# Peptides against a protein of PDB entry 4AID, part 42

Target 1, 242 residues: chain A of PDB entry 4AID
Amino acid sequence: FDIKRKTIEWGGKTLVLETGRIARQADGAVLATMGETVVLATAVFAKSQKPGQDFFPLTVNYQEKTFAAGKIPGGFFKREGRPSEKETLVSRLIDRPIRPLFVKGFKNEVQVVVTVLQHDLENDPDILGMVAASAALCLSGAPFMGPIGAARVGWVDGAYVLNPTLDEMKESKMDLVVAGTADAVMMVESEIQELSEEIVLGGVNFAHQQMQAVIDAIIDLAEHAAKEPFAFEPEDTDAIKA

## One batch from the design tools (peptide; made by RFdiffusion4, then SolubleMPNN)

Design b1_p12_3_s1 (from b1_p12_3, 4 letters changed)
Fold by OpenDDE base, seed 2:
Structure b1_p12_3_s1 (fold): chain B 242 residues (1-242), chain A 12 residues (1-12)
Amino acid sequence: as target 1 above (242 residues)
Amino acid sequence: SPVLEAAEEAAA
């Protein structure tokens, strides 16, 4: 097996991005680990557009499988067949920043699946899932203009905390999730308790700065493990309207 | 969808 791995220290935790061991049938597949939380992201895309496809058919599915549920807070009662509120939310958190980064005119079906394999009860798999999805897309050969990074920022004891633990989050006055490219913030989602706009904006900037190490790690992984870019020529739709 | 099937198989 040609296994490629990138390891970085990120927010005082070890982030590992690995490809080539699992899900080789996917266009891109990344096993991501932070602490003892483990996610598998897979990216698959159609090699042709469906006839009459008029929109970009991206689907993102974040899932916390029942085998991991024994370590997932609230996981005990997942009824088969419907995504939980958390799974729906995290799927959207992943979708929002990646969707605009696909090459304009690309309308091949793309599916990103993020599966939580292990949860340590400290590191939330959502941020890790965002990172893993970004990495899987960068490896896939899809016309994706990533990577994105992601970070959660807390505000604890008058300071920003990168990717606070679930215990630190109980004391945090901010739950700020940011995703972006090297150059731009693409998504912000926030729950804030009585903080100034200045602190919040500072949190966005802090997140964007801290995610650069992750972006660089994904790039380094992609340089060693990415598939050849899919040859996509957008149909010059301007020529048909004449 | 073959993409869906491949992604499900890849995530299994």
Scores: peptide ipSAE 0.008, ipTM 0.482, DockQ to the pose 0.133
Fold by OpenDDE base, seed 4:
Structure b1_p12_3_s1 (fold): chain B 242 residues (1-242), chain A 12 residues (1-12)
Amino acid sequence: as target 1 above (242 residues)
Amino acid sequence: SPVLEAAEEAAA
């Protein structure tokens, strides 16, 4: 097994990104760990476009499997059928920042699956899932102009907190999820209680600064483990509408 | 979809 691993300290926690052990049949696969929370992200893409495909068919599925349910709050009977509200929300949080980063005119089917394997009840797997999905796409060879980083920002005791624990979040006046590239913020989702716009904007900037270490970690992993880029040339017809 | 099947297999 050619296992590649990147480890960084991030917000006072160890983030580990690993590839080459699990899900080798995927185009990209990353096992991400923060604390004792563990997620597997897989990226798979079709090597051809479907006839008559007129939109980019990206699907993102975030899933919390039943074997992790013994550690997931409320996880007793996740029936395999319908995504939970959380799974639906997190799937959208991953989709939103990655969708615009695919090369224009790429209309091959892309499937990103993020599976929660373990939950420590401290580190939410959503941010970890966003990071893992970004890393898996960067490893896949898909025409993805990532990586993205992601961060959650809390506001606890009058300060920004990077990736607050689930317990710290109970005291937080802000749940701010940010995703972006090295150069740009791509997505903001925020729930705020009695905070100024200035504090929220400061939180976005804080998140974007703190995610750079994650972006750099994904780049370093990709330099050592990425597949050859998929040869994709956009058809001239889509270039005329730019 | 072959992509979905491969993703399901990769996630199994």
Scores: peptide ipSAE 0.008, ipTM 0.484, DockQ to the pose 0.135
Fold by OpenDDE base, seed 1:
Structure b1_p12_3_s1 (fold): chain B 242 residues (1-242), chain A 12 residues (1-12)
Amino acid sequence: as target 1 above (242 residues)
Amino acid sequence: SPVLEAAEEAAA
């Protein structure tokens, strides 16, 4: 087994990105671990466009499997067949920052699946899922102009906290999720309790700075484990301006 | 979003 692994310290926790063990049939596959929370991200893309495809067919599916639910509060009533509100929300959080980063004119089907394999009740798998999805896309050979990083920022006891635990989040006045590239913020989602705009903006900057270590870790993993880039030539849209 | 625009300006 050709297993590649990157390990970094991130927000006082060990982040592990691993490829080559699981889901080898995918174009990209990453097992990401933080604490005892474990997610598997897979990226698969079609090698041809469907006839008459007029939009980019990206699908993102975040799933918390029932076997992980033995450690997930409230997991007992996941009716097989409908995404939970959380699964729907996190699927959108992953979709939003990655969608703009595909090469313009690419209309091959792309499927990203993030599966929570384990939950430790401290580290939320959403941020880990965003990171893992980014890494899986970078490994896939798809025309994706990532990586993205992601971070959650809390405001606890008058300070920023990177990726607060679920218990720290109960005391946090901010739930700020940021995703971005090395150069730009791509997505902000926030729930805020009576904080100044200055504190919120400082939180976005803090998130963007802290995600650089994750971006660098994905790049390092991709340099050692990425597939050959898919040969994609955008259809010359100049033929429509004539 | 004003927060996103301000965040893009602050990250630039």
Scores: peptide ipSAE 0.012, ipTM 0.570, DockQ to the pose 0.017
Fold by OpenDDE base, seed 5:
Structure b1_p12_3_s1 (fold): chain B 242 residues (1-242), chain A 12 residues (1-12)
Amino acid sequence: as target 1 above (242 residues)
Amino acid sequence: SPVLEAAEEAAA
C-alpha cells in the first residue's frame, strides 16, 4: 500500500488527510479525520463525454450511513434510501464551490461521494466532507482548478470561532460556512442571529484566512499522490489564462 | 456500495 498522509493542526484540532489505503478504484479517494469524525470522499470521472451531453454532469452525494450512527448514543436508524435534509444540504454545500472550478467545456460525468464513517458528536462532518471532496478531486486527475478549502465560523462570546463544536454552536450567534480557493471566496452560506454585517463580513474573511492551511495541506498531498492530469483540451482556450 | 466495501476492507 502506498499510503500518503498529511496532518495539520487546524482550529486547535488535528486534521488528517489520507490517501492510498481505501477506495483505490476511484480516480481520487481521501480519508479525512478531524477529532474522531471520519469521512471518506471519492471522486470518479468518465474518461469520455456522452454523445449529446450539453451540460456538465456533476453529481455530489453526501451521506451519513447508519453505521456511523451506531456510535451515536440514541442515534436514529437513518432509513436507507432517502437523503435526509442535512445530507441534501451538505451535498449542495459541496457542489456549489466545486462546480465552477472545473475547466470550461468539460462535460464528462463526475461523481463525488462523501461518506461519513464515524461521528464524534463534536466535529460536524460537513466541513470535513467539503475538505475531503476537494482533496479527492485534486488527487483524481480531473480538470478541477482547486483545491477549495472550507471553514465554519461561529460567533461565541464576542469572538470568531473556527469550526465550533456542536456544543459551542448552541451558544453561537453565527453559523457561517465559507468555501474558497487560495485567491477567492466561492461560496458563503450563513445563519445569523442579531449580528452586524461588519461581523459577518469579518467572519467571511476569517474563514478564508483560516482555510489557507487546508488548501496548502491538499496541495502538499496532491504533489505526492495525485494521478496524472487527464488530458483535456477545453474548447475555449481563453479560459486557461486565468 | 463499492465505496463502502472498500472502506470495510480497509478497516479490517
Scores: peptide ipSAE 0.005, ipTM 0.504, DockQ to the pose 0.205

Design b1_p12_3_s2 (from b1_p12_3, 5 letters changed)
Fold by OpenDDE base, seed 2:
Structure b1_p12_3_s2 (fold): chain B 242 residues (1-242), chain A 12 residues (1-12)
Amino acid sequence: as target 1 above (242 residues)
Amino acid sequence: SEVLKAAEEAAA
C-alpha cells in the first residue's frame, strides 16, 4: 500500500490528511482527521462527457453514517434515509467553493462524497469535510483548480477562535465559515450576534490566513500522491460561435 | 451513473 500522509498542527489541533489506504477505486480519496473526528472524502469523475450535457454535473454528498463516539443527540443510525437538513447544508457548503474552481467547459460528471466515520463531539466534521473534499479533488486528476481551504471562526471573549469546539461555539458571538483558495475567498457563511462589521471582516481575513496552512498541506499531499492530470481539452466554444 | 456507483463503492 502506498500510503501518503500529511500532518499539521492547525488551531491547536492535529490535522491529518491521508491517502492510499481506503477507497483506492476512487479517482481521489482522502481520510482526514482532526482530533478524533474522521471523515472520508472521495472524488470520482467521468472520463467522458455525456452526449447533450449542457451544464457541469457536479454532485456533492455529505453523509453522517457512523458516530463511533457517543450518542449525538438526534444521531440515529440513518442507514437508508433522506439526507438530514445538516447533511444537505454541509453538502452545499462543500459544493459552493469547489464548483467555480473546475475548468470552464468541463462537463463530465463529478461526484464528491464525504462520509463522517467518527465524531469526537468537539470538532465539527463540516470543516474537515470541506478540507477532505478539496484534497480528494486535488488527488483525483480532475481539472480542479484547487485546493480550497476552509475554516470556522468564532468570537469568544473578544478574540477570534479558529475552529471552535462545539462547547466554545456556545459562548461564541460568531459562527463564520469561510472557504477559499490561496488567493481568494470563495465562500462565506455566517451567523453573527451583535458584532461590528469590522470584527466580521476581520474574521473573514483571519479565516483566510489560517486556512493557508491547510492549503499548503493539501498541495504537499498532492505533490506526493496526485494522479496524472486528466487530459481535458476544453472544446473551443469560440469556434462554434462563428 | 457509473460515477455514482464508483463513488458509492469508494465510500463503502
Scores: peptide ipSAE 0.009, ipTM 0.459, DockQ to the pose 0.162
Fold by OpenDDE base, seed 3:
Structure b1_p12_3_s2 (fold): chain B 242 residues (1-242), chain A 12 residues (1-12)
Amino acid sequence: as target 1 above (242 residues)
Amino acid sequence: SEVLKAAEEAAA
C-alpha cells in the first residue's frame, strides 16, 4: 500500500490526513482524524459529460452511518435511505464553498461522499468533513481550483476559540463556520448571540488565518499523492478567461 | 449574503 499521511497540530489538536489505505477505487479518498473523530471523504467524477447536460451535476452527501451511531449523540437507528436534517445541513455546508471552485464549463458528474466513521463527542465531524472533502477533491485530478480550508470559531470568555468542543460551544456566544481558499472567504454560516459586527468580522478573519495551516497540509498531501490532472478543455474558451 | 460580502472584504 502506498500510504501518504500528513499530520499537523491545529487549534491544540492533532489533525491527520491519510490517503492510500481505503477507498482506492475512488478518484480521491482521504481518511481524516481530529482527536478521536474520524471521517472518510471520497471524490468520484465522470470522465465524460452526459449528452444534453446543461448544469454542473455536483452531489455532496454527508453521512453519519449506523456503525458510528454508538459514538454519535442522538444516533438512534437512522432509517435507511433518507438523510437526517443534520446530514442535509452539513452536506450543504460542504457543497457551498466547493461548487464555485470547479472550472467553468465542467459539467461531468461529480460525487463527494463524506462518511463519519467515529465521533469522540468533542470534535464535530462537520469541519473535519469539509477539510476531508477538500483534500479528496485535490487528490482526485478533477478540475477543482481548491483546496478549501474550514474552521469553526467560538467566542468564549471574551476571546476567539478555534474549533471549540461541543462542551465549549454551550458557553460560546458565537457559532461561526467559515470556509475559504488561501486568498478568499467562500462561505460564512453564523449563529450569533449579542455580539458586535466588529467581533463577527474579526471571527471571520481569525477563521481564515487559522485555516491556512490546513490548506498548506492539503497542498503538501496533494504534492505527494494527487493523481494526474484530468485533461479538461472547455469548449467555450471565453469561460476560461472570465 | 451581506455577511459573506463583508467577510470577503475583511479577509482581502
Scores: peptide ipSAE 0.010, ipTM 0.559, DockQ to the pose 0.017
Fold by OpenDDE base, seed 1:
Structure b1_p12_3_s2 (fold): chain B 242 residues (1-242), chain A 12 residues (1-12)
Amino acid sequence: as target 1 above (242 residues)
Amino acid sequence: SEVLKAAEEAAA
């Protein structure tokens, strides 16, 4: 087993990104751990475009399996059928920043699946899922111009907190989720109480700065473990302007 | 949208 692992300290917690143990049948697969929260991200892409495909068929599916719910309050009635509101929301949080980073004209089917394997009740698996999905795509060989990083920022006792615990979030005046590349913010999602715009903007900057360590960790993992890039030539859209 | 633009400007 060629297992590659990157470990960093991030917001006072150990983040672990691992590949090569699980889901080897995927194009990319990453096991990400923070505290006792564990997620598996897999990326799979089609090696050809479907005839008549006119849009980019990206599907992102975030799932909190019932065995992880043994620790999650209220998890008893996840019927196998419909994604929960949380699962739907987090799937969108992952989709939004990654979708624009695919090479223009790539219309092969891409499926990203993030599965929560364990939840510690302190570390929310959503941010970890975003990071893991980014890493899995970077390992896959898909024409993805990532990585993205992600961070949650709280405002607790008059200070920014990186990836606040679920208990710290009860006291937080801000739930700010940011995703971005090394160079740009790609997505902001925020629930803000009575805070100034200056504090919110400072929170975005703080998030973007703090996610760089994650971006660098994904790059380092990919340099060692990525598959060969899929040979993709975008169809010359200039031929349609004639 | 405005927060995103301001964030893009502040992170650039």
Scores: peptide ipSAE 0.008, ipTM 0.561, DockQ to the pose 0.017
Fold by OpenDDE base, seed 5:
Structure b1_p12_3_s2 (fold): chain B 242 residues (1-242), chain A 12 residues (1-12)
Amino acid sequence: as target 1 above (242 residues)
Amino acid sequence: SEVLKAAEEAAA
């Protein structure tokens, strides 16, 4: 197995991005670990467009399967078949920032699957899932203009906290999820309790700054493990406007 | 299903 691994310290936690051991049949596959939370992201894309495809067919599926819940004290048997509210929300959180980063005119089917394999009850797998999905896409050879980074920002004891634990989040006046590229914020999702706009904007900037280490880690992993870029030439739609 | 099986096989 040609296993590539990138490890960084991020927000006082070890982030590990690994490829080459699991899901090698995918175009991209990343095992991401933060603390003892573990996710597997896979990216698969069709090598041709379906006839008559008029939209970009991106599907993102985040899943917290029952085997991960077996380590969660009181983990209910998640019924196979219907995504939970959390799984639906996190699937959208991953979709939103990545969708606009595909090359315009690319209409091949893309499937991103994020599976929570382990949950430590401290580190939420959503941010880790966003990071892993970004990494898997960057490794896939799909015409994806990533990476994205992601971060959660809390406001605890009058300070920003990067990726607060589930326990720290109980004391947080902010749940701010940010995703972005090196150059731009792509997505903000926020739940705010009695905070000024200045603190929230400062939180977005803090998140964007703190995610750069993750972006750099994905780039480094991709330089060593990415597949050859899929040869995609967008149809020159500007030639039809003449 | 297959991705999980591959994950289980690689965790073993």
Scores: peptide ipSAE 0.007, ipTM 0.491, DockQ to the pose 0.176

Design b1_p12_3_s3 (from b1_p12_3, 4 letters changed)
Fold by OpenDDE base, seed 1:
Structure b1_p12_3_s3 (fold): chain B 242 residues (1-242), chain A 12 residues (1-12)
Amino acid sequence: as target 1 above (242 residues)
Amino acid sequence: SKVYEAAKEAAA
């Protein structure tokens, strides 16, 4: 198997991005690891547009499988049918920053699936899932103008903390999730406890700075493992309506 | 919303 791997130190933790071992039938597939938390992201896209398709049919599904639930707090018997509130939220966190980065006029079906394979109870799989989804899209050949990076920022003992553990988050006055490109912030989601706007803005800047190492790692992985870009030319009629 | 808009301006 032609396995490609990128490893970086990120916020005092080792981040590993791997492709070529599993899910080879996908257009892009990335196994991402931080600590003992492990996620699989897959990207699949249709090679043609459906007749009469008038919107971009992107679907993002984040899933915490029950076999990982032995280490997930609140891992009750997830009834085999509806995403949890967390799964729905994280699916949206992944969707929001990636959706605007597809080439205008691209209306082929795209499916991104992020599956939590293991959870260590310290490293939340949501940020790791965002990173893995970005990497899988960059490897796929889809007309995606990524990568995105992502980071969580906490405020603990008067300082910013990159990707705080679940235990550190209990003491944090901020839960700030940021996603962006090398050049721009694409998404911010935040829960804040009595912090100044200055501290929050500083947190966004800190997140954007810290995600650059992840963006660079995805680019390096894609240079070595990406599929050939899908030949897509938007129809002239769709360019006028945007 | 405001933090996001200000953050886009600060990261640009």
Scores: peptide ipSAE 0.010, ipTM 0.536, DockQ to the pose 0.017
Fold by OpenDDE base, seed 5:
Structure b1_p12_3_s3 (fold): chain B 242 residues (1-242), chain A 12 residues (1-12)
Amino acid sequence: as target 1 above (242 residues)
Amino acid sequence: SKVYEAAKEAAA
């Protein structure tokens, strides 16, 4: 087994990105750990476009498995079938920043699946899932112009807190999720309690700065473990609009 | 509670 691992300190916690142990049938697969929260991200893409495909068929599925329910708050029997509200929301949080980063004209089916394997009740698996999905895509060889990083920012006792724990979030006046590349903020989602726009904008900047270490970690992992880039040449669509 | 959604280029 050729296992590649990147470990960084991030927000006072150890982030581990691992590939090559499990899900080898995927184009990219990353086991990500922060604290005792563990997620598996897999990326799979079709090597051809379906006939008549007119849109980019990206599907993102975030799932919190019932076997982790003993460590997931509210871990009652998730009925097999319908995503929870959280699973739907987090799937969207992952989708939004990655969708625009695919090469224009790429219309091969892409499936990203993020599975929560363990929850420590401190570290929310959503940010970890975003990071893992980014890493899995970068390893896959898909024409994805990532990586993205992601961060949650809290506002506790008049300061920004990177990836606050679930307990710290109870005291936070801000739940700010940011995703971006090295050069751009791709997505901001925020729930704010009586904070100025200045504090929120400062939080976005803080998040973008703090996620650079994650971006660099994904790049380092990809340099050692990425598949060969899928040979994709976008059709010159500029010729048809003349 | 206010919810904000945005995307912006980071000033390089």
Scores: peptide ipSAE 0.008, ipTM 0.540, DockQ to the pose 0.020
Fold by OpenDDE base, seed 2:
Structure b1_p12_3_s3 (fold): chain B 242 residues (1-242), chain A 12 residues (1-12)
Amino acid sequence: as target 1 above (242 residues)
Amino acid sequence: SKVYEAAKEAAA
């Protein structure tokens, strides 16, 4: 088994990205761990476009499995078979930043599945899921112009906090989730309590700066473990530069 | 779809 692992210290926590152990049948598969929160991201893509496909058929599913639900806040009310509100929201948080990074004209079906395997009640699986999904796509060989990084930023005691714990978030005046590439912010989602625009913008910048270490970690993992790029020739060659 | 099934199997 060719297991590749990248470990970094990130916001005072150990982030581990691992591939090659689990879900080998996927085009890309990453186990991501932060604290004791563990997610599996899988990326699978069709090797051909469906006849008459007119849109990019990307599906992102974030799932919190029932065996993890006992440690997931609000997990007690999960009806089997329907996404929770949280699962729907996090699926969108993952979808939003990755969707525009696929090569223009690529209309093969892509499925990203992020499964929460473990939750530590400190580290929210959403950020970890975003990171894992990015990594899985980068490993897959899909024409994905990632990686993305992601970060949550809190504002606690007059300072930015990277990926605050769920308990620290209770004291935070900001819940700011940012996703982006090395060069650009792709997504911002924020809940803010009585903070200046300056602090919020500073939070976005802080997030983008702090996620670079994650982006670099995904790149390093991909250099050692990525599949050969899928031979995709867009009809318009100018679309490769976008 | 085959992609969804493969992803589901991969995530199982």
Scores: peptide ipSAE 0.000, ipTM 0.426, DockQ to the pose 0.167
Fold by OpenDDE base, seed 4:
Structure b1_p12_3_s3 (fold): chain B 242 residues (1-242), chain A 12 residues (1-12)
Amino acid sequence: as target 1 above (242 residues)
Amino acid sequence: SKVYEAAKEAAA
C-alpha cells in the first residue's frame, strides 16, 4: 500500500491524517487520529449527473458505529438503523461548511461518510470528522474548493482553549465550533454562557487562525496523494469557474 | 489543550 501520512501538533495533541491503507475503493479516504480518537472519512462521487438532477445531491453521514460504542458515550443504546441525535447534528456540522465549496453546477452525487472507529473519551470525533471529511474530499478529485479546517474553541479561566477535552468543556463558558477555508469562515456553531460578543468574535478569529495548520496539513497531504481532478465542465455557463 | 489568553496574542 502506498500510505501517505501527515502529522502535526495541534492544540497540544497529535493530529494524524493518513490515506492509502483503508477504503481505497473510495474516491478519497482519510484515516484521521487525534489523541486516541480515530475516524475514517470516505468521499465518493458519481462520475456523471443523474438525468433530471436539479439540485446538488450531497449526502453527509457521520456514524458512531456499534463496534466503537464501547468507548463512545451513549453508544450502547443506539438502536440499529436510525442515526442518533448526535450523529444527525455532526452530519450537519460537516455538511454546512463543505456544501458551498463545491463548484457551482456540479450535480453529481457526492457521499461523504465519516465513521468513528475509536473514541478516547477526551477528544470529540466531530471536529476530527470535519477535518477528515475535508481531507477526503480534497483527495477525491471532486470539484471541491477546500480544504476546510475546523476547530472547537472553549473559554476556560479567561482564555481560549483549542479543541477542549470533554472534561475541559465542563468548565468552558463557550462551545464554539468554527469551520472555514484559509481565507474565510464558512460556519459557526456556538453555545455561549454569559460571554461578551468581543470574546465570541475573538474565539472565531482564534479558531480560524488555529485551523490554518490543519488546512496546510490537508494541502500537503493532497499534494502527495490526491487523485487527478475530475474533469468537470458546468453545464450552466454562469457557473463561475473557481 | 493549548490555551491562549487572547486571539490577538496568538496571532502575534
Scores: peptide ipSAE 0.012, ipTM 0.485, DockQ to the pose 0.019

